# Ledger of designs, part 49: peptides against a protein of PDB entry 5FRP

Target 1, 225 residues: chain A of PDB entry 5FRP
Amino acid sequence: VEWTESIPQIIATREDISKELNQALAKTFIDSDPRVRRTSVMIFNKVPVTEIWKNITNKAIYTSLLHLAREKHKEVRELCINTMAKFYSNSLNEIERTYQNKEIWEIIDTIPSTLYNLYYINDLNINEQVDSVIFEYLLPFEPDNDKRVHRLLTVLSHFDKKAFTSFFAFNARQIKISFAISKYIDFSKFLNNQESMSSSQGPIVMNKYNQTLQWLASGLSDSTK

## One batch from the design tools (peptide; aimed at target 1 H67 K72 R77 N127)

Design b2_p26_3_s3 (made by RFdiffusion4, then SolubleMPNN; from b2_p26_3 with E1K E11K E13W E19K E23N E25K)
Fold by OpenDDE base, seed 3:
Structure b2_p26_3_s3 (fold): chain B 225 residues (1-225), chain A 26 residues (1-26)
Amino acid sequence: as target 1 above (225 residues)
Amino acid sequence: KESLLSEYLDKEWIEEAQKEYENFKI
């Protein structure tokens, strides 16, 4: 743990990291101690993306990072998911594709698929996190249409069949959620009107309101678990 | 508890992914 904690500083201060250090770092990502794994993942958060690409040349480190997206330790998994999404976005923005970094890009380009494939686990907590990182890092709001399209095409360009299907499912769900929210707003307005509530439609709208709320709530994870 | 997404996802792929998740090894 202690030596791993020093790695961010080493990466930041040195022009290159030895092969041996890269190999040692790769092992920390698969360490049995979740604290070691956490510390290893945190390197990607503490070190600038440009320095990571420069100094972390062992592809096994990147593969292991992606692998941890499915680990059982909740904190490490959550950290990993956030980290890889952010790293992907930062890499797209700051790292050029070269012959030298091609092999690493081949791994990094799978991050979107890796994330979208997490939806198949059908875990509400994982789903919420993936939703969050999609909106924050993968497909963030961008007012420039050309940039948005380019980012979207980049994200989709390396999708496997499962990821594509997951992507479509995501979008379908979002449309449905948006529609439900719209209904919720309409029902809320209706319920706030005393004249409307006293009408024959009052009970009907109340029922629909409750159903809408229940449906929306069903998609949310239990924060207590 | 089924996620809202599960309505749109292939059930076999869900089962596979769940199995993989349950059998995950460091």
Scores: peptide ipSAE 0.561, ipTM 0.939, DockQ to the pose 0.795
OpenDDE base, seeds 1, 2, 4, 5: peptide ipSAE 0.555, 0.557, 0.557, 0.556; ipTM 0.938, 0.938, 0.938, 0.938

Design b2_p26_3_s4 (made by RFdiffusion4, then SolubleMPNN; from b2_p26_3 with E1K E2T E11K E16K E23N)
Fold by OpenDDE base, seed 3:
Structure b2_p26_3_s4 (fold): chain B 225 residues (1-225), chain A 26 residues (1-26)
Amino acid sequence: as target 1 above (225 residues)
Amino acid sequence: KTSLLSEYLDKEEIEKAQEEYENFEI
């Protein structure tokens, strides 16, 4: 643990990370102690993306990071999902594709698929987290249409069939959620008006309001309920 | 060895879930 905790500082201060250090670091991602795994993932959060790409050259580290998205240990998994999504976004923004880093990019380009495949676990907590990282890191709001389209195409370009299916499901769900939220707001405004509530439409709107709430709530994890 | 979540839904289950969202009427 103590050794792994020193790695971010070492990476930040050294221009070259030895092969031996990379090999040792690769082992920490598969350590039996979740604290070691957590600390290893945190390296990607603490070290600038440019320094990670420069100094972490062992493919096994990146592969192992991606595997931790399915970690049974909740804290490690959640940290990993956020970390890899952020790392992907930062890499797209800051790292050029070169011949030298091609093999690492081949792994990093699978991050979107890795994340979208998590929907197949059918865990509401995982789904919520995946939704969050998609909005924050993978497909963030971008006012420039060309950049937005380019990002979307980049994300989709490495999808497997399962990821595409999840992607379409996600989009369909988001449209419905947005619609439901809009209706919730409208119904809430209606119900807050005493004259409207006393009308013949009052009971109808109340019923629709309850249905909307129930539907929205069904998509939330128990921890958010 | 790191223990991973192994259970995945079939594609059909995801498609079914998608249909449930698509068919929701407000």
Scores: peptide ipSAE 0.035, ipTM 0.630, DockQ to the pose 0.056
OpenDDE base, seeds 1, 2, 4, 5: peptide ipSAE 0.031, 0.025, 0.029, 0.028; ipTM 0.625, 0.532, 0.601, 0.616

Design b2_p26_4 (made by RFdiffusion4)
Pose (drawn by RFdiffusion4):
Structure b2_p26_4 (pose): chain A 225 residues (1-225), chain P 26 residues (1-26)
Amino acid sequence: as target 1 above (225 residues)
Amino acid sequence: SFLEPLDSNLLPVNDEEGLNNLLNRG
């Protein structure tokens, strides 16, 4: 851990080495101890994306980084998901393509598909995290009309069938959810004024809204929240 | 071979159950 903690500054201060470091971090990314694996992925977080792209070039680093996204260990997996997504975003907003660096890009480009494939594990927390992460770094809400799409295609550019099916299923659910929140408000407004304390639908509509709110809460990690 | 030490520590994936639950949940 002590050794792994020092790399970001070294990489940030010296290009003298990209050989031994690439040789070492590869082992450091698959160590038995999760602390070192965390401290390893923290590199992609602490040191700027450009210096990463310049200094570390070994194929195994990125594959291990993405590989840990499916790991049992929670603290590593979450930081991994967040990191490789923010990295994917920054790894397009700063670094262009040439004849030589494309060799590793086929990994950076399979990041969205890998991210979308996490939904298939069917974990509430992970689904929530991928949800939060995608719209934070991948498919941002800014800044304009054209580039969102221009990049959206680049995100969709490298998908497997699962990534597409899930990408579309996430979208198919959006309408059904909208049809829910809209009725949720249409039912929640019932308390604007006295419509039926026990009249028209008092004994029935309360237990439609009260039971309907559970349907939206069934997908969240903490439904009681 | 390089990722074998980590394969035992991976989460299982079930495509049908995951897709169904994605479509059926809120």

Design b2_p26_4_s1 (made by RFdiffusion4, then SolubleMPNN; from b2_p26_4 with E4D D7E S8P V13E D15I R25L)
Fold by OpenDDE base, seed 1:
Structure b2_p26_4_s1 (fold): chain B 225 residues (1-225), chain A 26 residues (1-26)
Amino acid sequence: as target 1 above (225 residues)
Amino acid sequence: SFLDPLEPNLLPENIEEGLNNLLNLG
């Protein structure tokens, strides 16, 4: 743990790290102690993206990072999912594609597929986290249409079949949620009107309102679990 | 250890049924 905690400072201060250091770091990502794995993931959060690409040259480190998205240890997994999504976005924005870094890009370009494939675990907490990182890092709001389309095409260009399926299902779900929210608003407005509530439609709308709330709530994870 | 993939379900159990019921009431 202590050794791994020193790595961010070493990477930030040195122009190049030794092959031996890269090999040692690669081992920490698969350490039996979840604290060591957690600390290893934190390197990608503490070190600037440009310095990571410059100094971390062992492909096994990047591959191991992606594998931790399916970690059974909740804290490590959650940290990894956020970290890899952010790292992907930062890499797209700040790192040029060159011949020298091609092999690392081949791994990093699989991050979107890795994340969308997490929906197949069928866990509400994981689903919520994946939803969050998609909106924040993978497909952020972009007012420029050309930039938005370019980002979308970049994300999709490395999808496997399962990721494509998840992508379409995700979008369909978002449309459904938007519709439900719209109905919730309409019903709320109706119920807030005294004349409407006293009408024959009052009880019917109240029932629909409750059903809408129940449906929306069913998509939320239990924060206590 | 790693989590094994299950059948894809992007919606909570019964959420689709709930939505269909909502749509039919509208």
Scores: peptide ipSAE 0.020, ipTM 0.530, DockQ to the pose 0.082
OpenDDE base, seeds 2, 3, 4, 5: peptide ipSAE 0.015, 0.016, 0.018, 0.017; ipTM 0.477, 0.484, 0.547, 0.554; seed 4 fails the geometry check

Design b2_p26_4_s2 (made by RFdiffusion4, then SolubleMPNN; from b2_p26_4, 10 letters changed)
Fold by OpenDDE base, seed 3:
Structure b2_p26_4_s2 (fold): chain B 225 residues (1-225), chain A 26 residues (1-26)
Amino acid sequence: as target 1 above (225 residues)
Amino acid sequence: SFLDPLEPNLLPEDIEKGLKNLLTLG
């Protein structure tokens, strides 16, 4: 009988420890030291998604994570963008929607909009990273049509107006890139043929080839920056 | 606008300790 009376105290102590940990963690996301912020983001990469949802209950932590997508420190920002996208995908796959976690889901459901809104910064490095995480985590390749459509609808269901605009612009750009790559291949094949190069079309195709390369290169980030 | 972080409040070592605690409380 005496051991049963100690259980409520143990539970209460654990709740208090969890609350203190959540409060301390919330402060680390806004710390002036980028190493502290980086370490905080890494928690979401190292801890299983189910354990994150169970133990991190302070909504301010999730909000702060999303804000780091616009961090001044490049390394922290890049890590945050990847982490946030992956966390979103894992949450969709592994976490059920309940009444108790509704407030956290309301924040997590804004991750797609947060990412698509980064296109408005008009930075080539950021654009490339957003493109990457969209294909890897938000809208991954899925051969099952029903699953693919369901994921797409889920991603779009919480879009703001700006995110929708970015989404359409992204898709339009992808079509253009695909077309440009196709033309690049065609022109390359033509230029590799000596007979074709000696023809009246040789100089014309060379010019088009160069234009295509310039267009493609203008959309790529400098990996050294 | 980009985030303007506040003054330091925790060391990375403290965060690592917290992480270990999270992994063991599950």
Scores: peptide ipSAE 0.027, ipTM 0.601, DockQ to the pose 0.024
OpenDDE base, seeds 1, 2, 4, 5: peptide ipSAE 0.023, 0.024, 0.005, 0.034; ipTM 0.591, 0.513, 0.394, 0.541; seed 5 fails the geometry check

Design b2_p26_4_s3 (made by RFdiffusion4, then SolubleMPNN; from b2_p26_4, 10 letters changed)
Fold by OpenDDE base, seed 5:
Structure b2_p26_4_s3 (fold): chain B 225 residues (1-225), chain A 26 residues (1-26)
Amino acid sequence: as target 1 above (225 residues)
Amino acid sequence: SFLDPLEPNLLPEDVEKGLKNLLTLG
């Protein structure tokens, strides 16, 4: 009986601790030390998504996480982009939409727009990373058509105008890349045939091959940078 | 443009402690 009387105090204490923790964590995401910001982002990678949603109730933390996608510190930015994409995907898969978590979902639902808007920075490294997280987390390959369509509609449902524009541009680029790769293969096969190389088409195909390679290479980030 | 962070509020070790606390609350 005595332990039951202590339960309200324990609950109150836990709520207070949780509030204080949330307030402290909110500050760490905007800390001047990139190590602090990095460690803060890692919470979303190390803690199960269900526990994050349960224990991180301060919406400012989620908003701040999204802002770190434009972090000046490269390592923190790259970590954040991967983290927020993964967190979005995990949230869609594991977290139900309720009245209680509506405000957090309103923020999380902006992650796709936040990521697609990074294309406007026009940085090849950022573009490559955004491409990667789109395929890995936002719009992963899903063999179930209904699930795939549902995910796509979910992602698109909260797009701003800029995100839509980026989305279409991205898809158009991917189609072009696929086409270019296909042509590269065809040209390579042609050039590997001695009879074909000796033909009047040989020099023409060689030129097209080189142009295709140059085009493909120009769209790739320098791995050394 | 990239964002400029504010003044330091906590050390990385404090954040790690917070992380551990979150892991234990679940």
Scores: peptide ipSAE 0.124, ipTM 0.695, DockQ to the pose 0.025
OpenDDE base, seeds 1, 2, 3, 4: peptide ipSAE 0.114, 0.115, 0.104, 0.009; ipTM 0.684, 0.687, 0.679, 0.398

Design b2_p26_4_s4 (made by RFdiffusion4, then SolubleMPNN; from b2_p26_4, 12 letters changed)
Fold by OpenDDE base, seed 3:
Structure b2_p26_4_s4 (fold): chain B 225 residues (1-225), chain A 26 residues (1-26)
Amino acid sequence: as target 1 above (225 residues)
Amino acid sequence: SFLDPLEPLLLEEDFEKGLKNLLELG
């Protein structure tokens, strides 16, 4: 653990990290101790993306990072999902594609597919996290249409079949959620009107309101779990 | 160890079922 904790400082200060250091770092991502794995993932958060690309040249490190997205240890998994999404976005923004870094880009380009495949675990906590990182890092709000389209095409260009299907399902879900929210608002307005509540439609709308809330809530994770 | 994947479209099916129920009420 102590050794791994020193790595961010070493990477930040040294331009030439030895092959041996990369090999040692690669081992920490598969360490039996979750604390070691967590610390290893944190390197990607503590070190600037440009320095990571420059100094971490062992492709196994990046592959191992992606694997941790499916880690059973919740804290490590959650950290990994956020880290890899952010790292992907930062890489797209700051790292040029070269012949020398081609092999690493081949791995990094699979991050969107890796994330969208997490929906097939069918875990509400994971789904919420994936939703969050998609909006924050993969497909952030971009007012420039050309940039937005370019980002979208970049994300989609490396999708496997499952990821593409998941992407479609995600978008369909968002439309459904938006519709449900709209209905919630309409029902709320109706119920806030005393005359409307006293009408024959009052009980009907109340029922619809409750069903809408139930549906919306069913998509949320239990914070206690 | 890794989390076990479920069959594709389970998420979509759940949401579709929920939406269908909501629409039938409207």
Scores: peptide ipSAE 0.016, ipTM 0.542, DockQ to the pose 0.084
OpenDDE base, seeds 1, 2, 4, 5: peptide ipSAE 0.018, 0.022, 0.019, 0.010; ipTM 0.573, 0.576, 0.582, 0.501; seeds 1, 2, 4, 5 fail the geometry check

Design b2_p26_5 (made by RFdiffusion4)
Pose (drawn by RFdiffusion4):
Structure b2_p26_5 (pose): chain A 225 residues (1-225), chain P 26 residues (1-26)
Amino acid sequence: as target 1 above (225 residues)
Amino acid sequence: SLSSLEDNLLPDPDNEDEVLEELIDT
């Protein structure tokens, strides 16, 4: 850990080495101890994306980084998901493509598909995290009308069938959710004024809204929240 | 080299279509 903690500054201060470091971090990214694996992925977080793209070039680093996204260990998996997504975003907003660096890009480009494939594991927390992460770094809400799409295609550019089916299923659920929140408000407004304390639908509509709110809460990690 | 981490990974789903249906229904 002590050794792994020092790399970001070294990489940030010296290009003298990209050989031994690439040789070492590869082992550091698959170490048995999760502390070092975390301290390893923290590199992609602490040191700027450009210096990463310049200094570390070994194929195994990126594959291990993305590989840990499916790991049992939670603290590593979450930081991994967040990191490789913010990295994917920054790894397009700053670094162009040439004849030689494309060799590793096929990994940076399979990040969104890998991210979308996490939904298939069917974990509430993970689904929530991928949800939060995608719209934070991948498909941002800014800044304009045209580029969102221009990049959206680049995100969709490298998908497997699963990534597409899940990409679309996430979208098919959006309408049904909208049809829910809209009725949720249409039912929640029932308390604007006295419509039926026990009249028209008092004994029935309360237990439609009260039971309907559970349907939206069934997909969240903490439904009691 | 990644084989050392295979035992530390989450399992794959038994049926992907069932998982998609559950997600859509939710």

Design b2_p26_5_s1 (made by RFdiffusion4, then SolubleMPNN; from b2_p26_5, 12 letters changed)
Fold by OpenDDE base, seed 2:
Structure b2_p26_5_s1 (fold): chain B 225 residues (1-225), chain A 26 residues (1-26)
Amino acid sequence: as target 1 above (225 residues)
Amino acid sequence: MLESLKENLLPEPEDIEKVLEELINK
């Protein structure tokens, strides 16, 4: 743990990390102690993306990071999912594709697939987190059409079949959610009108309102779990 | 080393269709 905690400072102070240090760091990502794994993941959050790409050259580190997205330890997993999504986004924004970094990019380009494949775990908490990181990091809101399309194409270009299927399912769900929210708003407006509430449609709309709320709520994870 | 990592990973359900259906219907 203590050694791994020193790595961000070492990266910040040194121009390069030796092969031996990279090898040692790679081992920390697969350490049996979840605290060590957590600390290892935190390196990607504490060190600027440009410095990570410069100094972390061992492919095994990046591969191991991606694997941690599915680890059983909840805290490490959740941290890893957020970290890898953010790292992907930052890499797209700040790191040029070169011959020298091609092999690392081949791994990083699989992050979207890795994240979308998490839906197949069929865990509500994981699904919600994946939803969150998609909107925050993978496919953020972008008003510029060209940038938005370019980002989308970049994300999709390295999808495996499973990830593409999950992507479709995700979007289909989002459409349904959007529709439900729209209906919720319409029903709320109706119910807030006294004349409408007193009409023959009042009870019907109230029932639909409740059903809509229940459906929306069912898609949310229990924060207590 | 890779085997120990696999043991710590959450499994993927085999029934992809069911998972997708649940995802779409949630």
Scores: peptide ipSAE 0.178, ipTM 0.757, DockQ to the pose 0.816
OpenDDE base, seeds 1, 3, 4, 5: peptide ipSAE 0.140, 0.146, 0.021, 0.021; ipTM 0.731, 0.731, 0.491, 0.440

Design b2_p26_5_s2 (made by RFdiffusion4, then SolubleMPNN; from b2_p26_5, 12 letters changed)
Fold by OpenDDE base, seed 2:
Structure b2_p26_5_s2 (fold): chain B 225 residues (1-225), chain A 26 residues (1-26)
Amino acid sequence: as target 1 above (225 residues)
Amino acid sequence: DLSSLESELLPEPEDEEAVLKKLIEQ
């Protein structure tokens, strides 16, 4: 753990990390101690993306990072998911594609698929986190249409079949959520009108309102778990 | 050895369509 904690400082001070150090670092990502794995993932958060690409040249490190997205240890998994999503976004923005870094890009380009495939775990907490990182890092709001389309195409260009299917399912869910929210607003307006509530439709709309709320709530993970 | 890490990974269900349906319907 202590050794791994020193890595961010080493990367910041040295231009070249030795092959041996890269090999040693690769082992920390698969260490049996979740604290070691956590510390390893944190390197990607503490070190600028440009320095990571320069100094971490062992592709096994990046591969191992992606695998941790499915780790059973919740804290490490959650950290990893956020880290890889952010790292992907930063890489797209700051790292050029060259012949020298091609092999690493081949791995990094699979991050979107890796994240969208997490929906197949069928866990509400994971789903919520994946939703979050999609909106924050993978497909952030972009007012420029050309940039937005370019980002979307970049994300989709390396999707596997499962990721595509998950992507469409995600979008379908978002449409439903939007529709439910719209209904919630309409029902709320209706219920706030005394004349409407006194009508024959009052009880019917109240029931629909409650159903809508229940559906919206069911899609939310328990923050206490 | 990635094999040790694989044992610590969450499983995926076999019925992918059912999972996605659940995701959509909630």
Scores: peptide ipSAE 0.335, ipTM 0.867, DockQ to the pose 0.825
OpenDDE base, seeds 1, 3, 4, 5: peptide ipSAE 0.313, 0.173, 0.312, 0.183; ipTM 0.871, 0.678, 0.871, 0.685

Design b2_p26_5_s3 (made by RFdiffusion4, then SolubleMPNN; from b2_p26_5, 10 letters changed)
Fold by OpenDDE base, seed 3:
Structure b2_p26_5_s3 (fold): chain B 225 residues (1-225), chain A 26 residues (1-26)
Amino acid sequence: as target 1 above (225 residues)
Amino acid sequence: MLSSLESELLPEPENEEKVLKELIER
């Protein structure tokens, strides 16, 4: 743990990280102690993306990072999912594709597929987190159509078959959620009108409102678990 | 070393279609 905690500072101060240091760092990502694994993942959050790409050249580190997205240890997994999504987005924005970094990009380009494949675990907490990182990092809001399309094509270009299917399922779900939210808004407007509430439709709309809320809530994870 | 990490990973469900159906319906 202590050694791994020193790595961000080493990366920040040294222009060249030795092969041996990279190999040692790779071992920390697969350490039996979840604290060591957590600390290892945190390197990607503490060090600028440009410095990570420059100094972390062992592909096994990136591969191991991606594997931790499925870790049983919740805290490490959650950290990893956020970290890899953010790292992907930052890499797209800040790192040029070169011959020298091609092998690392081959791994990083699989991050979207890795994330979309997490839906197959069928866990509500994981699903919620994946939803969040998709909107925040993978496919963020972009008003420029060309940039938005380019980002989408980049994300999709390395999907495996399962990730594509998951992507379509995700989008289908989002349409349903959007429709439910639209209904919620309409019902809320109706219920906030005193005349409407006093009408014969008042109780009916209240019931539909409650049903809509229940449906929306059923897709949310229990924050206490 | 990889084998130790694999044991700590969540398994993927066998029925992908069911999982995606549930994802859409929930």
Scores: peptide ipSAE 0.408, ipTM 0.879, DockQ to the pose 0.809
OpenDDE base, seeds 1, 2, 4, 5: peptide ipSAE 0.396, 0.404, 0.403, 0.402; ipTM 0.877, 0.878, 0.878, 0.876

Design b2_p26_5_s4 (made by RFdiffusion4, then SolubleMPNN; from b2_p26_5, 13 letters changed)
Fold by OpenDDE base, seed 4:
Structure b2_p26_5_s4 (fold): chain B 225 residues (1-225), chain A 26 residues (1-26)
Amino acid sequence: as target 1 above (225 residues)
Amino acid sequence: DLSSLESELLPEPEDVEAVLKKLIEQ
């Protein structure tokens, strides 16, 4: 753990990391101690993306990072999911595609697929986290239509079959959520009007309001778990 | 060696259709 904790500083201070250091770092990502794995993932958070790409050249490190998205240890998994999504976004924004970094890009380009495949674990907490990182890092809000489409196409272009299928399911769910939220707003407005509440529709709308709330709530994980 | 890491990873369910259905119905 202590050794791994020193790596961010080493990367920040050295222009080049030796092959031996890369090999040693690769081992820390698959260490039996979850604390070591966690610390290893944190390197990607503490070191600028440009320095990571420059100094971490062992493809096994990136592959291992992607595998940790399914880590049994919750803290490591959650950290990894956030880290890889952010790293993907930062890489798209800051790293040019060259012949020299092609092999690493081939791995990084699978991050979206890796994340969307997490829906198949069938865990609500994981699903919520994946939803979150999709909106924050993978497909962030972009007012420019061309940029938004370009990002979307970039993400989709490296999907495997399962990821594409989950992507479709995700979007279908989002449409339903959007519809439910819209109805929630409409019902809320109705219920806030005394005249409307006194009408024959009052009780009906109240019931629909409650149903909508229940449906929205059912999609949320228990924050205590 | 990825074999050591695999023991620490969550399994994926085999019934993909059921998982997708659940995801959509949420």
Scores: peptide ipSAE 0.154, ipTM 0.736, DockQ to the pose 0.825
OpenDDE base, seeds 1, 2, 3, 5: peptide ipSAE 0.151, 0.153, 0.153, 0.150; ipTM 0.736, 0.737, 0.739, 0.732

Design b2_p26_6 (made by RFdiffusion4)
Pose (drawn by RFdiffusion4):
Order: structure tokens, then sequence, then C-alpha cells
Structure b2_p26_6 (pose): chain A 225 residues (1-225), chain P 26 residues (1-26)
């Protein structure tokens, strides 16, 4: 851990080495101890994306980084998901393509598909995290009308069938969710004024709204929240 | 080299996952 903690500054201060470091971090990214694996993925977080793209070039680093996204260990997996997504975003907003660096890009480009494939594990927390992460770094809410799409295609550019099916299923659910929140408000407004304490639908509509709110809360990690 | 599959999470098949979504929608 002590050794792994020092790399970001070294990479940030010297290009003298990209050989031994690439040889070492590869082992550091698959060590048995999760502390070092965390401290390893923290590199992609602490040191700027450019110096990563310049200094570390070994194929195994990126594959291990993405590989850990499916890991049992939680603290590593979450930081991994967040990191490789923010990295994917920054790895397009700063670094162009040439004839030689494309060799590793087929990994940076399979990041969204890998991210979308996490939904298939069917974990509430993970689904929530991927949800949160995608719209934070991948498909941002800014800044304009045209580029969102221009990049959206680049995100969709490298998908497997699963990534598409899930990409679309996430969208198919959106309408049904909208049809829910709209009715949720249409039912929640029932308390604006006295419509039926026990009249028209008092004994029935309360237990439609009260039971309907559970449907939206069934997909969240903490439904009681 | 990579971590073994025993240390990784398992995924649902596509069909199993679609069925599970349908159950949630119901």
Amino acid sequence: as target 1 above (225 residues)
Amino acid sequence: DLLPESELLEELSEEEWLEHLEEEEE
C-alpha cells in the first residue's frame, strides 16, 4: 500500500519510467489484498487523465480496472464504477485518436457497455450507482442540444446486444415510470382539499396511492427511505 | 492475468433479466 500510494506523484513528476511501473501496477491491480487494489484504482482518480494516457500503457491495467467492476468486494467495485466512468468521460474530452493509441481505446470504448451490463446482476445499490454514474459522466445533462447526441452515438458506438437491450429496457421503463409519477402527483394532490375523507374513494383511493408508492420504491435499495 | 470467477458477481441471463423486469412492472 505504501508503495502503491506513491505512484501518482511519481507519474505526475517523472516520465523516466513507464516500463517497470506498467510491469508493477499490473500485479498491484490483481493483488489479493483489496487495499492495494483500491490504492491502485485511486491512480485513475488522483493523477490527471492525460498523464495516465501518457505514462501507463499496459493492456492489463485497463482490463483489470474494468474487471474489478464486477468484483464481490463492495468498496473496490463502487470506486471502480465511478472511476472508470469519470475516466471514460475525461478520456474523450481531452485525448484524441491517432494511429498508435487506438490500440488500447477498444477497452476505453467498451466502458459504457460494461457499465450497462451491470444492470443484469440485478442489485439495487449497483443499479442505483450505475444510474447515478451514467448521467454524471457518460451521458451528461450539458451543455447543448447537438453534442449530447454526437457523444450519445459515440457512447452507443461500442455496444454488445445486451448493452442495447438493456439500454432500450431502461428507456421502456421510463414511460411506465412517468405514467406512475404523474398519477402519483394526481393522487398526492388529493390532499390539497377535502375531496373524500371517507366519501367517493376515501376507503379505496388511499390504499391505491399508499400501495402505488411501493411500486416505485421497490426498485430502490432502501425502500423504507 | 485476472482475478478468478469465484471472486466475481454472477449475472442473470438476458431472458431471466427480462422476466424479472416484467415481474417488477406488474

